Peptides against a protein of PDB entry 5JXT. Designs and how they scored, part 56

Target 1, 319 residues: chain A of PDB entry 5JXT
Amino acid sequence: SLLPKKEINVYIGMSEMQVKWYQKILEKDIDAVNGAGGKRESKTRLLNIVMQLRKCCNHPYLFEGAEPGPPYTTDEHLIYNAGKMVVLDKLLKRIQKQGSRVLIFSQMSRLLDILEDYCVFRGYKYCRIDGSTAHEDRIAAIDEYNKPGSDKFIFLLTTRAGGLGINLTTADIVILYDSDWNPQADLQAMDRAHRIGQTKQVVVYRFVTDNAIEEKVLERAAQKLRLDQLVIQQGRAQVAAKAAANKDELLSMIQHGAEKVFQTKGAFGTMAEKGSQLDDDDIDAILQAGETRTKELNARYEKLGIDDLQKFTSESAYE

## One batch from the design tools (peptide; made by RFdiffusion4, then SolubleMPNN)

Design b2_p13_7_s4 (from b2_p13_7, 6 letters changed)
Fold by OpenDDE base, seed 5:
Structure b2_p13_7_s4 (fold): chain B 319 residues (1-319), chain A 13 residues (1-13)
Amino acid sequence: as target 1 above (319 residues)
Amino acid sequence: VEVPGYLLRREAE
């Protein structure tokens, strides 16, 4: 029988470089961040800020002029300049020692390019599929990864790159490097490893930048998933349609943690304490804290009815 | 082995 998947949100602080770039993004559009644009502020402008903040949470080298150089060489700076890369680098070493194989998903093909540089730098053998990958090349990559005795440790994928029917049950670990706005896309990504033919316990690690916009992306995804479940259970098909965030929701997401980010000098959270010097005990502590926060998050949304889940503010889940 | 940086790879594409 297929074992239930274990899902853990991994909450990760920003590096010093991420904090600086996050501040710069907010400062560039400070009037919009402060809500000074009022009714005249375009939804498109707020969506652009959200996209830039999500890029920053993934890796600062997604911005022009962020990569150190010349010379532009891959080195340890590729890792220590992004909190998610610091945790990924330690986690992959542990996973490899356990004899596991890993699917890494992102929404951003440009992040997969950074992850390719990382894989080459660390000597990890990998496959890649994104939205531009030809059908034949996609089949070849899947077959190369799934073949008996494959030396490919990592599969890099955009979350939506998988067509219907892709089986990647030769992997037992799934890393969601970022989250889709549609929680069903992330579930479909997990279901590539968590399918008939899987013989191991599937573990899903969802990376979430702490005290940043990604916490609100996660909360919104959890609300939507619970709402979708309740709508199916109650037969109320019409309720599912409010999937797009309004302007006030987007503004609230942008403002989340912004004050603390502006006050922060250096790195944030777990990255401030240890930075690139994270050991195995630090990783265990991050995973344990993440497991606790994941249970608390799920428990908040399980108690909410349809009317409460239609409200954006998580504050009503603490009362 | 010097791995080309992310920017160098993007300029070569």
Scores: peptide ipSAE 0.287, ipTM 0.845, DockQ to the pose 0.377; fails the geometry check
Fold by OpenDDE base, seed 2:
Structure b2_p13_7_s4 (fold): chain B 319 residues (1-319), chain A 13 residues (1-13)
Amino acid sequence: as target 1 above (319 residues)
Amino acid sequence: VEVPGYLLRREAE
C-alpha cells in the first residue's frame, strides 16, 4: 500500500545578501510598499514587486550585479549567499547518505540554472526538465532518471513541467524550493513521487523564507487549498473562482516582514548565528520547528468554514 | 532586461 506522504514546511532565514537585496527591492518602490499610491497603485506594479521579492527569496544571483566578480567563479558563495541553498546543501548530503533520491521543484527555470551550477560544483549527478524542454528530451530525462541502477541523484524540475502526469516514483524525497500560488500545482508535483509504484515513504520539504513574502504566499495557498476542499465537499462549485489576490492582499503580502527586514543588519535566524556553517543539529532544529509550524498552519485552516476562508482578513493572524 | 548575475558567471567560465 502507498504510505501517506509527510509534508514539512522548512522555514529558512535570509542570508545577508538576500536581506540587502530585499531591502533594495522594497526601497525602489517604497511608495507602493507603504500604500501611498492608494487606489491608483496598479495591480501590475504590486505583482512585479511580489515577483522580485520571490526571486530574492530564491537566490540573489537572479538579479544583475548581485554575484561577486570579476573574476566570476562557481564557488561556496553560490551557497552561502542564499539561505535556501545553505539548507539545501546540508539536506542533500543527508538525503544522499540515507540512499534516497530527490526531486527539486521550482517555479523559476532561472533558479534551476543556478541549481545546475550547484549540482556540478558539488558533483551531484542530475536530470533537468523545464517548460522549454522538448518532448523527446523529457522522455529521455525521465527514462535516464528512472532506469534501474541510475546514477542520477537529483531531478531538477519546474513545478508546471513536472506536473504533466510523469512518473518519478524512483525518488522518495521531494523538495519544493518555492511554492506555486496554486496549491494544486505543488500537489501535482508531489504526486510525481507519491504515486502507485512508490515503495518508500515520500517526504516533502517545502522551503519557505521566514519573515518574508513567502510566508504569506504559503498561508494564501493553504487557505485556497482548504477552500477548494470545502467547496468540493459542499458541492458549491461557484465559490472557487474568486481566488485571484486583490491589491490590498498583495500589499499586505509585500508589507509582511518588511519592517523587520529594514531593521535587520546582516542575515536572519540561524543564518545570522552560523552563516553557512550549519551543523546537523541546526538542520534537525529547523526541521522540527518546521514540522510544528506546519501542524499549526494546517490546524488553523481546518477549523475555518467557507465564509471565513473567503475573507482574506490579515487581522485574524494576530488573534 | 536585467541580466541575472549568474549568467555573467556562466559566460566567464
Scores: peptide ipSAE 0.466, ipTM 0.920, DockQ to the pose 0.083
Fold by OpenDDE base, seed 3:
Structure b2_p13_7_s4 (fold): chain B 319 residues (1-319), chain A 13 residues (1-13)
Amino acid sequence: as target 1 above (319 residues)
Amino acid sequence: VEVPGYLLRREAE
């Protein structure tokens, strides 16, 4: 029988560089962030801010002029300048030592480019598929990864490209480097490893930048997933979960953690304490804290009815 | 078009 997936949200502090860039993004559009635009604020402007903040949470090198250089070099700075990379770097060493194989999903093909450079830098053998990958090359990459005795440790995928019906049951670890706004896209990604033919316990690590917009992206995705489940169970198929956030929801998401980000000098959480010098105990602590917060998040939405789940609970950005 | 530095690095390598 297929074992149920173990899903753990991994809450990761921003690096010092991420904090600086996150501040810069908020400051650039401070009037929009403060809601000073009111009814005149465009939904497009708020969506643009959301996208920049999500890029920052993934890697600051997604911005022009962020990467150190010229000369540009592939070095440890690629890792220590992004909290998710610091955790990923330690986690991948553990995963490899355990004899596991890993799928890494992102929404951003440009982040996969950075992850390729990282894989080369660390000597990790990998495959890649994104939305631009030709059908033939996609088949070849899947076959190369799935072959008996494959030396490919990592498969890099965009979430949506990876969601397209493929079997990757030769991997037992799934890392969601970021989250889709649609929780079904992430589930479809996980189900590439968690399928008939899987012989191991599938573990899913969902990376979430702590004290940032990604927490609210995750909460919204969890809320939507629960709503979709209840609608199916109650036969109320007509309750279209509002697919797109409204302006107030987007504003609340942008504001979440913003004050603390402005007050922060340096990095957040474990990134401030240890930076790139995380050990195995630090990773265990992060995973344990993440497992607890994951249970709490799920328990919050399990108690809500359909009518409650249709309302975005704007918890104050100041709580 | 804003070009991230990693693309400039990849073009230089």
Scores: peptide ipSAE 0.428, ipTM 0.885, DockQ to the pose 0.088
Fold by OpenDDE base, seed 4:
Structure b2_p13_7_s4 (fold): chain B 319 residues (1-319), chain A 13 residues (1-13)
Amino acid sequence: as target 1 above (319 residues)
Amino acid sequence: VEVPGYLLRREAE
């Protein structure tokens, strides 16, 4: 029988470089971040800030002039300058040692480019699929990954491209490097490994930058998922579809952790304490803390009825 | 403005 998937949110501190770039993003649009634009602030501007902050949470080298160089070289700086890469690097080493194979999903093809460079640098054999991958190349990559005795350890996928009905049950670990705004896209990604033909316990690690916008992205996704589930269960189909984040929700998401980010000199959390020198015990502590926070998050939304879950969505319907 | 990714900057050298 297919075992239930285990899902763990992995809360990761920003590196010093991420903090610096996160500050710079907020400072550039400080009036918008402070809500000083009021009704004149465009939803598009706020969405752009959100997207830049999410890029920062993924990797600072997604910005021009962030990468050290020229010459631009792949080295340990690719890892230590992003909290998610530090955790990924240690986690992949563990995953490989246990004889597992891993799917890594991101919303950002440009992050997959960084992950390719990382895979080459670490000597990890990989496959890649994104939204630009031709159908034939996609099939070839899937077949190469799934073949008996495949030496491909990692499959790099954009969440949406990987969500398209493919079977990757030859992997048992799923890393969501970032989250989709639509929780169903992430579920569809997980279901590439968590499907008929899987023989192992599927474990899903969802990376979440702590004290940053990604916590609010996760909360919103969890709320939406719970609402969708309750709507399906209650047969109230009309409730599920609507609300793209309003301006106030976007502003609140942008403001989340911003003050602490401005006050911070250096890195956050375990990244401040250990940097890239995380050991196996540090990873276990991060995973255990993540498992606890995941249970707490789920328990928070499980107690909420449709009406409570809608309050966050319905106040946004009348402006 | 899509800032070139890490890989694209490296390939441009």
Scores: peptide ipSAE 0.040, ipTM 0.626, DockQ to the pose 0.088

Design b2_p13_8_s1 (from b2_p13_8, 7 letters changed)
Fold by OpenDDE base, seed 1:
Structure b2_p13_8_s1 (fold): chain B 319 residues (1-319), chain A 13 residues (1-13)
Amino acid sequence: as target 1 above (319 residues)
Amino acid sequence: SLPETAGYRRGPI
């Protein structure tokens, strides 16, 4: 029988460069961040801030003029300037030593461009598919990855391209580098490895930038998933329509951790102490803390009824 | 989909 998936949220501190860019994004729209625009602030402006903060959580090089240069180089700076890359670089070494194969999902094709250059720099053999990949090239990449004795270690996918019903059961590890607002899209991505033909325990690592907007994206996705489950169980189809964040919800998400980000000089958490010098014990500590916080997060939403899940709770799961 | 950004420049591989 197929073993249940093990899902672990991996909470990752920002690099010094990410903190500087996160501050710069908030400062650029400080009146909107402080709610000074009140009812006049457009939902579109708040959504744009959310999108820039999510880019920063992924990699600062997603912004024009962020990458050091000229000359532009593929080197260690591609890793140490993003907390998720520092953790990914250590985690991939462990996964490879275990004889596992890995799917890496992102919402951002431009992040897959960074991950592609990273794979080349580390000598990782990979496949890639995204929204722009032709149908024939997708089939060829899937077949090349799935072939018996394939030397391809990593498959890079956009979450949407992975949602197309493909079978990737030759991988046993899934990394969600970032999360979809729709938890069903991430579940569909996991189900590429967690399907009939899988012989190993599938482990899912969900990367979450700590003390940043991504915690609130995760909380909202968990809330929506529980609501969708209860609506199905109770036959109450009309409840699902309230899933779009309002302006006050978006503002609360933008403000989460912002004060601490403004007060921070340098990096966050383990990134401040160790930076790119994370060892195997530091990774074990991050994974163990993540497993605990994942259980706590799930336990909060399991106890909530439909009426509670329809309200955005301003209370952080961690405040 | 997130709008594509011109931010990341591929270095020489």
Scores: peptide ipSAE 0.259, ipTM 0.744, DockQ to the pose 0.565; fails the geometry check
Fold by OpenDDE base, seed 4:
Structure b2_p13_8_s1 (fold): chain B 319 residues (1-319), chain A 13 residues (1-13)
Amino acid sequence: as target 1 above (319 residues)
Amino acid sequence: SLPETAGYRRGPI
């Protein structure tokens, strides 16, 4: 029988470089971040800020002029300048030693470009599929990954492209490097490994930048997923969650952790203490803390009714 | 879909 998947949110501190870029993004639009634009603030402006903050949470090199150089080099700086890369680098070593194979999903094709350079730098054999990958090349990549005795360790996928019905049950680990606004897209990504034909325990690691917008993206996704489940269970099809965040929701998401980011000199959390020098005990601590926070997050939304789950306010989750 | 980022330049492999 297929074992239930284990899902763990992995909460990751920003690197010093990510903090600096996160500050710059907020400062550039400080009036919008402070809500000074009021009703006149463009929803498009807030969505742009959200997008830039999510880029920063993924990797600072997604911004022009962020990468050190010229000369540009593929080296350790590709890892230590992004908290998610530091954790990924340690986690992949563990996964490989366990004889597991891994799917890595992102919303951003340009992050997959970084991950390709990282894979080459670490000597990880990989396959890639994104939104631009031709149909024949997708088939070839899937077949190359799934073949008996495949030497491909990693499959790099954009969440939406990798969600399209493909079978990747030859992997048992799923890393969601970022989250989709629609939790069903992430579920569809997990279901590439977690389906009939899987023989191992599927483990899903969802990377979440701590003290940043990604916590609110995750909370909103969890809330939406629970609401969708309750609506189905209660037959209340009309009570569908608002697909798009409103201005106030977007503003609240942007403001989350912003003050602490402005006050921070250097990195956050374990990134401040150890930087790129995480050991196996640090990874275990991060995973254990993540498992606890994941249970707490799920338990928060399991207690809420449909009416409470329709309110995207920070306050409604503490009552 | 998120708009593509212009910023990342591949380093020499």
Scores: peptide ipSAE 0.260, ipTM 0.748, DockQ to the pose 0.598
Fold by OpenDDE base, seed 2:
Structure b2_p13_8_s1 (fold): chain B 319 residues (1-319), chain A 13 residues (1-13)
Amino acid sequence: as target 1 above (319 residues)
Amino acid sequence: SLPETAGYRRGPI
């Protein structure tokens, strides 16, 4: 029988470099961030800020002139300059040691470029599929990964490209390096490993940058998922879940953690305390805290009715 | 607009 998947949100502090770039993104559009643009500020401007903040949460080298150099090198700086990479690097060592195989999903093909160089640097054998991968090359990559005794440890996928009906049940670990705005895209990605033919316990690690926009992306995705479930259960097909965040939602998401980011001189959380020198106990603490916060997040939305889930509840969590 | 972040320059492998 297929075992239930275990899903854990992994809340990760920004590196010092990510904090500096996050500040720079907010400062560049400070009037927008402060809501000073009023009714005239375009939803497009806010969506652009959101996209840049999400890039920063993934890796600062997604920005021109962020990488130290010339010369440009594939080295430890690729890891320590991004909180998610520091946690990923420790987690992958543990995953490999336990004899697991891992799918890593991202929304950003350029992050997969970083992850390829990281895989080469660490000597991890991998496959890759994104939205530009030819059909024949996709089949070849899937077959190479799924073959009996495959030496491929990691499969790198864009969430949408990986969601397309493929079977990857030869992996038992799923890392969502970032979250889709549509929780169904992430579920479809998980279902590549969590399907008929899986023989192991599937574990999903969802990386979330703590005190940043990604927490609000996650909350909105969880709210939407619960709303979609309730609408299906109640047969109320007419409740068009507002698919797109409104302007005020986007502004609230951008403002989340912004003050703390501006006040921070350095890294966040365990990244401030340990930097790149996370040990196994630090990882266990992050995973335990993540499991607790995941249960709390789920419990928050499970108690809400359709009418409550249709409201953007950003204000009501502080009453 | 932030310049189209040319993005990650792959170091020479």
Scores: peptide ipSAE 0.262, ipTM 0.756, DockQ to the pose 0.327
Fold by OpenDDE base, seed 5:
Structure b2_p13_8_s1 (fold): chain B 319 residues (1-319), chain A 13 residues (1-13)
Amino acid sequence: as target 1 above (319 residues)
Amino acid sequence: SLPETAGYRRGPI
């Protein structure tokens, strides 16, 4: 029988470079961040801020002039300048040591470009699929990854391109490097490994930048997923949960952690204490804290009814 | 303007 998948949110502090770029993003649009733009503030401007903050949470080198150079080099700076890369680098060593194979999903093809250079730098053999990958090349990459005795350790995928009905049950670990606004896209990505033909316990690690916009993206995705489940269970198909956040929701998401980011001169959390020198105990502590916070997050939304889950207020979950 | 996210520039391989 297929074992239930284990899902763990991995909460990761920003690197010093990420904090500096996160501050620059907020400062550039500070009037919009403070809500001072009033009725004239466009939903498009807020969505643009959200997208820049999410890029920063993924990797600061997604911005022009963040990478040191020219010359641009493939070196340790690709890892230590992004909290998610520091945790990924340690986690992949464990995953490899245990004889597992891993799918890494992102929303951003340009993050996959960084992950390719990282794979080359670490000597990890990989496959890649994104939205631009030709159909024939996609089939070839899947077959190369799935073949008996494949030396391909990592599969790099964009979440939507990887969601297209493919079977990747030769992997047992899934890393969601970032989250889709639609939790169903992430589920479809997980279901590439968690499917008929899987023989191992599938473990899903969802990377979440702590004290940043990604916590609110995660909360919104969890809320929407629970609402979708209750709507299906109750046969109430008409509760088309308006998939798109309103302006006030977007503003609240942008403001989350912003004050602490402005007060911070260095890295966050374990990234401030250890940086790239995370040991095995530090990773175990991060995973254990993540498992606890994941249970708490799920338990919060499991108690809510449809009417509460329609309100994007954190307050309705404490009443 | 935030620098246009021109991309992660792959250095010349």
Scores: peptide ipSAE 0.266, ipTM 0.766, DockQ to the pose 0.236

Design b2_p13_8_s2 (from b2_p13_8, 8 letters changed)
Fold by OpenDDE base, seed 1:
Structure b2_p13_8_s2 (fold): chain B 319 residues (1-319), chain A 13 residues (1-13)
Amino acid sequence: as target 1 above (319 residues)
Amino acid sequence: PLPEDAGYRRGPI
């Protein structure tokens, strides 16, 4: 029988460079961040801020003039300048030593470009599929990854390209490098490894930047998933309509952790203490803390009714 | 706005 998936949210501090770029993004639009535009603020402007903050949480090199150079080099700076890369680099070494194989999903094809350069730099053999990959090349990449005795360790995928019904049961680890606003897209990505033909326990690591916009993206996705489950159970089809965040919700998400980000000099959390020098014990501590916070997050939404889940107020999850 | 697509400039290695 197929074993249930284990899903663990991995909460990761920002690097010093990420904190600096996150501050710079907020400062550029400070009037919008402070709500000075009120009801007149453009929803499009708030959505753009959210997208820039999510890029920063993924990697600062997604911005013009962030990468050191010229000359531009593939080196350790590609790793230590992003908290998610520091954790990924240690986690992949552990996964490889265990004889596991890994799917890495992102919403951002430009992040997959960074991950390709990282794979080359570390000597990891990989396959890639995104939304621009031709159908024939996609089949070839899947077959190359799935073949008996394949030396391909990593499969890099955009979440949407991975969602298209493919079988990747030759991998047992899934890393969601970032999250979709739609929790069903991430579930579809996990179900590429968690399907008939899987012989191992599938483990899903969901990377979440701590004290940042991504915590609110995760909370919103968890809330939506619970709402979708209750709507199916209660037969209440009409409830699905509030899928898009309003302006006040977007503003609250942008403001989450912003004050602490402005007060911070240097990196956050374990990234401030250890940086790129994370050991196996530091990774175990991050995974254990993540498992605890994942259980707590799920427990908050399990007790809520449909009417509470329709209110995107941070307060309603604690009452 | 920060230019959306002008970030990671690595050409193919």
Scores: peptide ipSAE 0.264, ipTM 0.764, DockQ to the pose 0.298
Fold by OpenDDE base, seed 5:
Structure b2_p13_8_s2 (fold): chain B 319 residues (1-319), chain A 13 residues (1-13)
Amino acid sequence: as target 1 above (319 residues)
Amino acid sequence: PLPEDAGYRRGPI
């Protein structure tokens, strides 16, 4: 029998560069962020802000003029300028030392471009599949990764491309570098490693930028997943959870942590204290805190009924 | 302006 997958949300502080870019994103559209746009504020504008904030949470070099240069170099700055890269870099060393193999999923093909350069810089052998990868090249990459004695440590995947029914049971670790708006896409990604033929305990690390929009993306995804599960269990297929956030939900997500971001002159949390100097004890503390917060998040949504899960009010779960 | 979505420039390998 397959062991149940272990899922851990890994809450990660922003780097100083991420805080500066996150501030610039909010400041550019400050009237929309403050809700001053009123009825004239388009849902499209709010969705654009959300997408820019999510890019910032992934890596600041997804923006023009963030990368130092010219000349552009593949060096330590690629890591220390993004909180997720700092944690990833330490976690991958641990995973490799344990004799594990890892799938890394992202929504953003441009983040996979950064992760390729990172893999080359660290000397990690990898495979890549995204939405643009030809069918034959996908087969070749999967076969190269899955072959007996494969020296490929990392598989880089877009979540959508990884969802296409492929088997990657030769990996036992899954990193969700970011989350899909559809929690089923992330489950389908996890199920590439957590399937018949897996012999190890699958562990899933979900990276979440702490005190930022990604916490609200995660909360919404968890709420939707629980709702989808309850709807299936109750046979109420007609409760098509309106998958698309409304304007007020998007505004609340954008505003989450914004004040603290504006008040912050440096990095957040452990990134302010240690930055790139995170040790194994700091990683253990982050993973333990993440495991606790993951249990608390799950316990919050397990108590909610269908009617409560249809209300996108985080407040109703504290009463 | 939000920095336009000029992609991550792959540095010369």
Scores: peptide ipSAE 0.251, ipTM 0.758, DockQ to the pose 0.251
Fold by OpenDDE base, seed 4:
Parts: structure tokens; sequence; C-alpha cells
Structure b2_p13_8_s2 (fold): chain B 319 residues (1-319), chain A 13 residues (1-13)
């Protein structure tokens, strides 16, 4: 019988470089971040800020002039300048030692470019599929990954490209490096490994930048997923989950953690204390804290009715 | 203006 997926949100502090770039993003549009634009503030402007903040949470090298150089090198700086890469690097070593195989999903093909360079730098054999990958090359990559005795450890996928009904049950670990605005896209990604033919416990690690916009992306996704489940269960098809965030929701998401980010002179959390020097105990602590926060998050939304979930804005979570 | 998304440079591998 297929075991239920184990899902763990992995809450990760920003590196010093991420904090600096996060501050720089907020400062460049501080009037919008403070809501000073009022009714005149463009939803497009807020969506652009959200996108830049999400890029920063993924990797600061997604911005022009962020990477140190010339010369540009593929070395340890690719890892220590992004909190998610630091955790990924340690987690992949553990996963490999366990004889597991891993799918890594992102919304950003350019992050997969970073992850390719990282895989080469660490000597990890990988496959890649994104939105630009030709159909024949997708088949070839899937077959190469799934073949008996495949030496491919990692499969790099964009969430949307990997969501297209493919079978990757030869992997038992799923890393969501970032989250989709649609929780169904992430579920579809997980279901590439969690299908008939899977013989192992599927574990899903969802990376979430702590004290940043990604916490609010996650909360909104969890809220939407619970609402969708209750609507289906109650047959109330008229309760359309708001397909897109309004301006006030976007503003609240942008503001989340912004004050603490502005006050921070270095990295966040474990990244401030340990940086790239995370040990196995630090990873266990991060995973345990993540498992606790995941249970708390789920329990928060499980208690809410449809009417509460429809009213539940990011502000009402703290009252 | 926000930081531009001009590309990630692949290092010489």
Amino acid sequence: as target 1 above (319 residues)
Amino acid sequence: PLPEDAGYRRGPI
C-alpha cells in the first residue's frame, strides 16, 4: 500500500546577502511598501515587489550585479549566499547517504540554472526539465532518471513542467525549493513521486524563508487548499476561493517581516549563528522546528470553517 | 526601480 506523504515545512533564515538585497528591494519602493500610494497604488507594482522578494528568498544571484566577480566562479559562495542553498547542501548529503533519490522543484527556471551549477560543483548527477525543454528531451530525461540502476541522484524540475502527469516514483524525496501560489501545483509536483509504484515513504520538504514574504505565500496557499477541500466536501461550488490576492493582501504580504529585515545587520536565525557551518544536529533542529510549525499551521486552518477561511486575512492571524 | 532580473551567470565549470 502507498504510505501517506510526510510533508515538512523547512523554515530557513536569510543569509546576510539575502537580507541586504531584501532591504534594497523594499527601500527602492518604500512608499508602496508603506502603503503611501493608497488607492492609487498599482496592483502590478505590488506584484512586481512580491516577485522580487520571492527571487531574493530563492537566491540573490537572480539579480544583476549580485554575484561576486569578475572572475565569476562556481564555488562555496553559490551556497553560503542563500539560506535555502545552505540547507539544501546539507540535506542532499543526508538524502544521498540514505540511498534516496530526490526531485527538486522550483517556480523559477533561472534558479534551476543555479542548481545545475551547484550539482556540477558538488558532483551530483542530475536530470533537468523546465518549460523550455522539448518533449523528446523530457522523455529522454525521465527515462534516464527512471532506468534501472540509474546513477542520476537529482531531478531538477520547474513545478509546472514537472506537474504534467509524469511518473518519477524512482524518487522518494521531494524538495519544493519554493511554493506555487496555487497549492494544487505543488500537490501535482509531489504526486510525481507519490504514485502507484512507489515503494518508499515519500517525504516532502517545503523550503520557506523565515521572516519573509514566503511565510505569507505559504499561509495563503494553506488557506486556499483548506477552503478548496471544504468547498468540495460541502458541495458549495459557489465559494470561489479568490483566485488572486487583492492589493491589501499583497501589501500585507510585502510588509510581513519587513521591519525586522530593516533592523537586521546580518543573517537571520541559524544562518546568523552558523552560516554555512550547519552540522547534522542543526539540520535535525531545523527539521524538528519545521515539523512543529507545520503541525501548528495545519491545525490553525483545520479549525476554521468556510466563512472564517474566506475572511481570514494575514492580519486576523495575530488577533 | 527594483533590482533587475538580468540573468544568472553560469560560472566556468
Scores: peptide ipSAE 0.265, ipTM 0.770, DockQ to the pose 0.298; fails the geometry check
Fold by OpenDDE base, seed 2:
Structure b2_p13_8_s2 (fold): chain B 319 residues (1-319), chain A 13 residues (1-13)
Amino acid sequence: as target 1 above (319 residues)
Amino acid sequence: PLPEDAGYRRGPI
């Protein structure tokens, strides 16, 4: 029988560079961040801020003029300037040593470009599929990855491109480098490895930037997933889970951790203490803390009814 | 304008 997947949220501090860019994004639109635009403020403006903050949480080099240079180089700076890359770099070494194979999912094809350069820099053999990958090239990449004795360690995928019913059961580790607003997209990504034909315990690591917008993206996704489950169970098809965040939800999400980010000089959490010098014990501590917080997050939403899950989308805007 | 989407510049490998 297929073993149940183990899912762990990995909460990661921002690098110093990410903090500086996160501050710069908030400061550039501070009136919107403070809710000063009132009812007239464009929902599109708030969505744009959210998108920029999510890019910052992924990697600061997703912005023009962030990368050090010229000359531009593929080097250790690609890793230490993003908290997720520091954790990824240590985690991939462990995964490889265990004889596991890994799927890495992102919402951002441009982050996959960074991850390709990282794979080359570390000597990791990889495959890639995104939304621009031709159908024939997609088949070829899947077949190359899945072949018996494949030397491909990593498969890089956009979450949406990976959702298209492909079988990747030759991988046993899934890294969600970022989260979709739709939790079903992430589940569909996990189901590429967690399917009939899998012989190993599938482990899913969901990267979440701590004290940032991504915690609220995750909370909203978890709430939506629970609501969708309860609606299906109760046969109440009419509870259209409001698919799009309202303005107040978006504002609350943008404001989450913003004060602490403005007050912070340098990096966050373990990134402030150790920087790029994380050891195996630091990774174990991050994973253990993540497992605890994952259980707590799930336990919050498991106890809520449909009516409670519908209210919480409105009340978190009034504190 | 928010820092434009003007890309990760792939460094020379």
Scores: peptide ipSAE 0.261, ipTM 0.760, DockQ to the pose 0.332; fails the geometry check

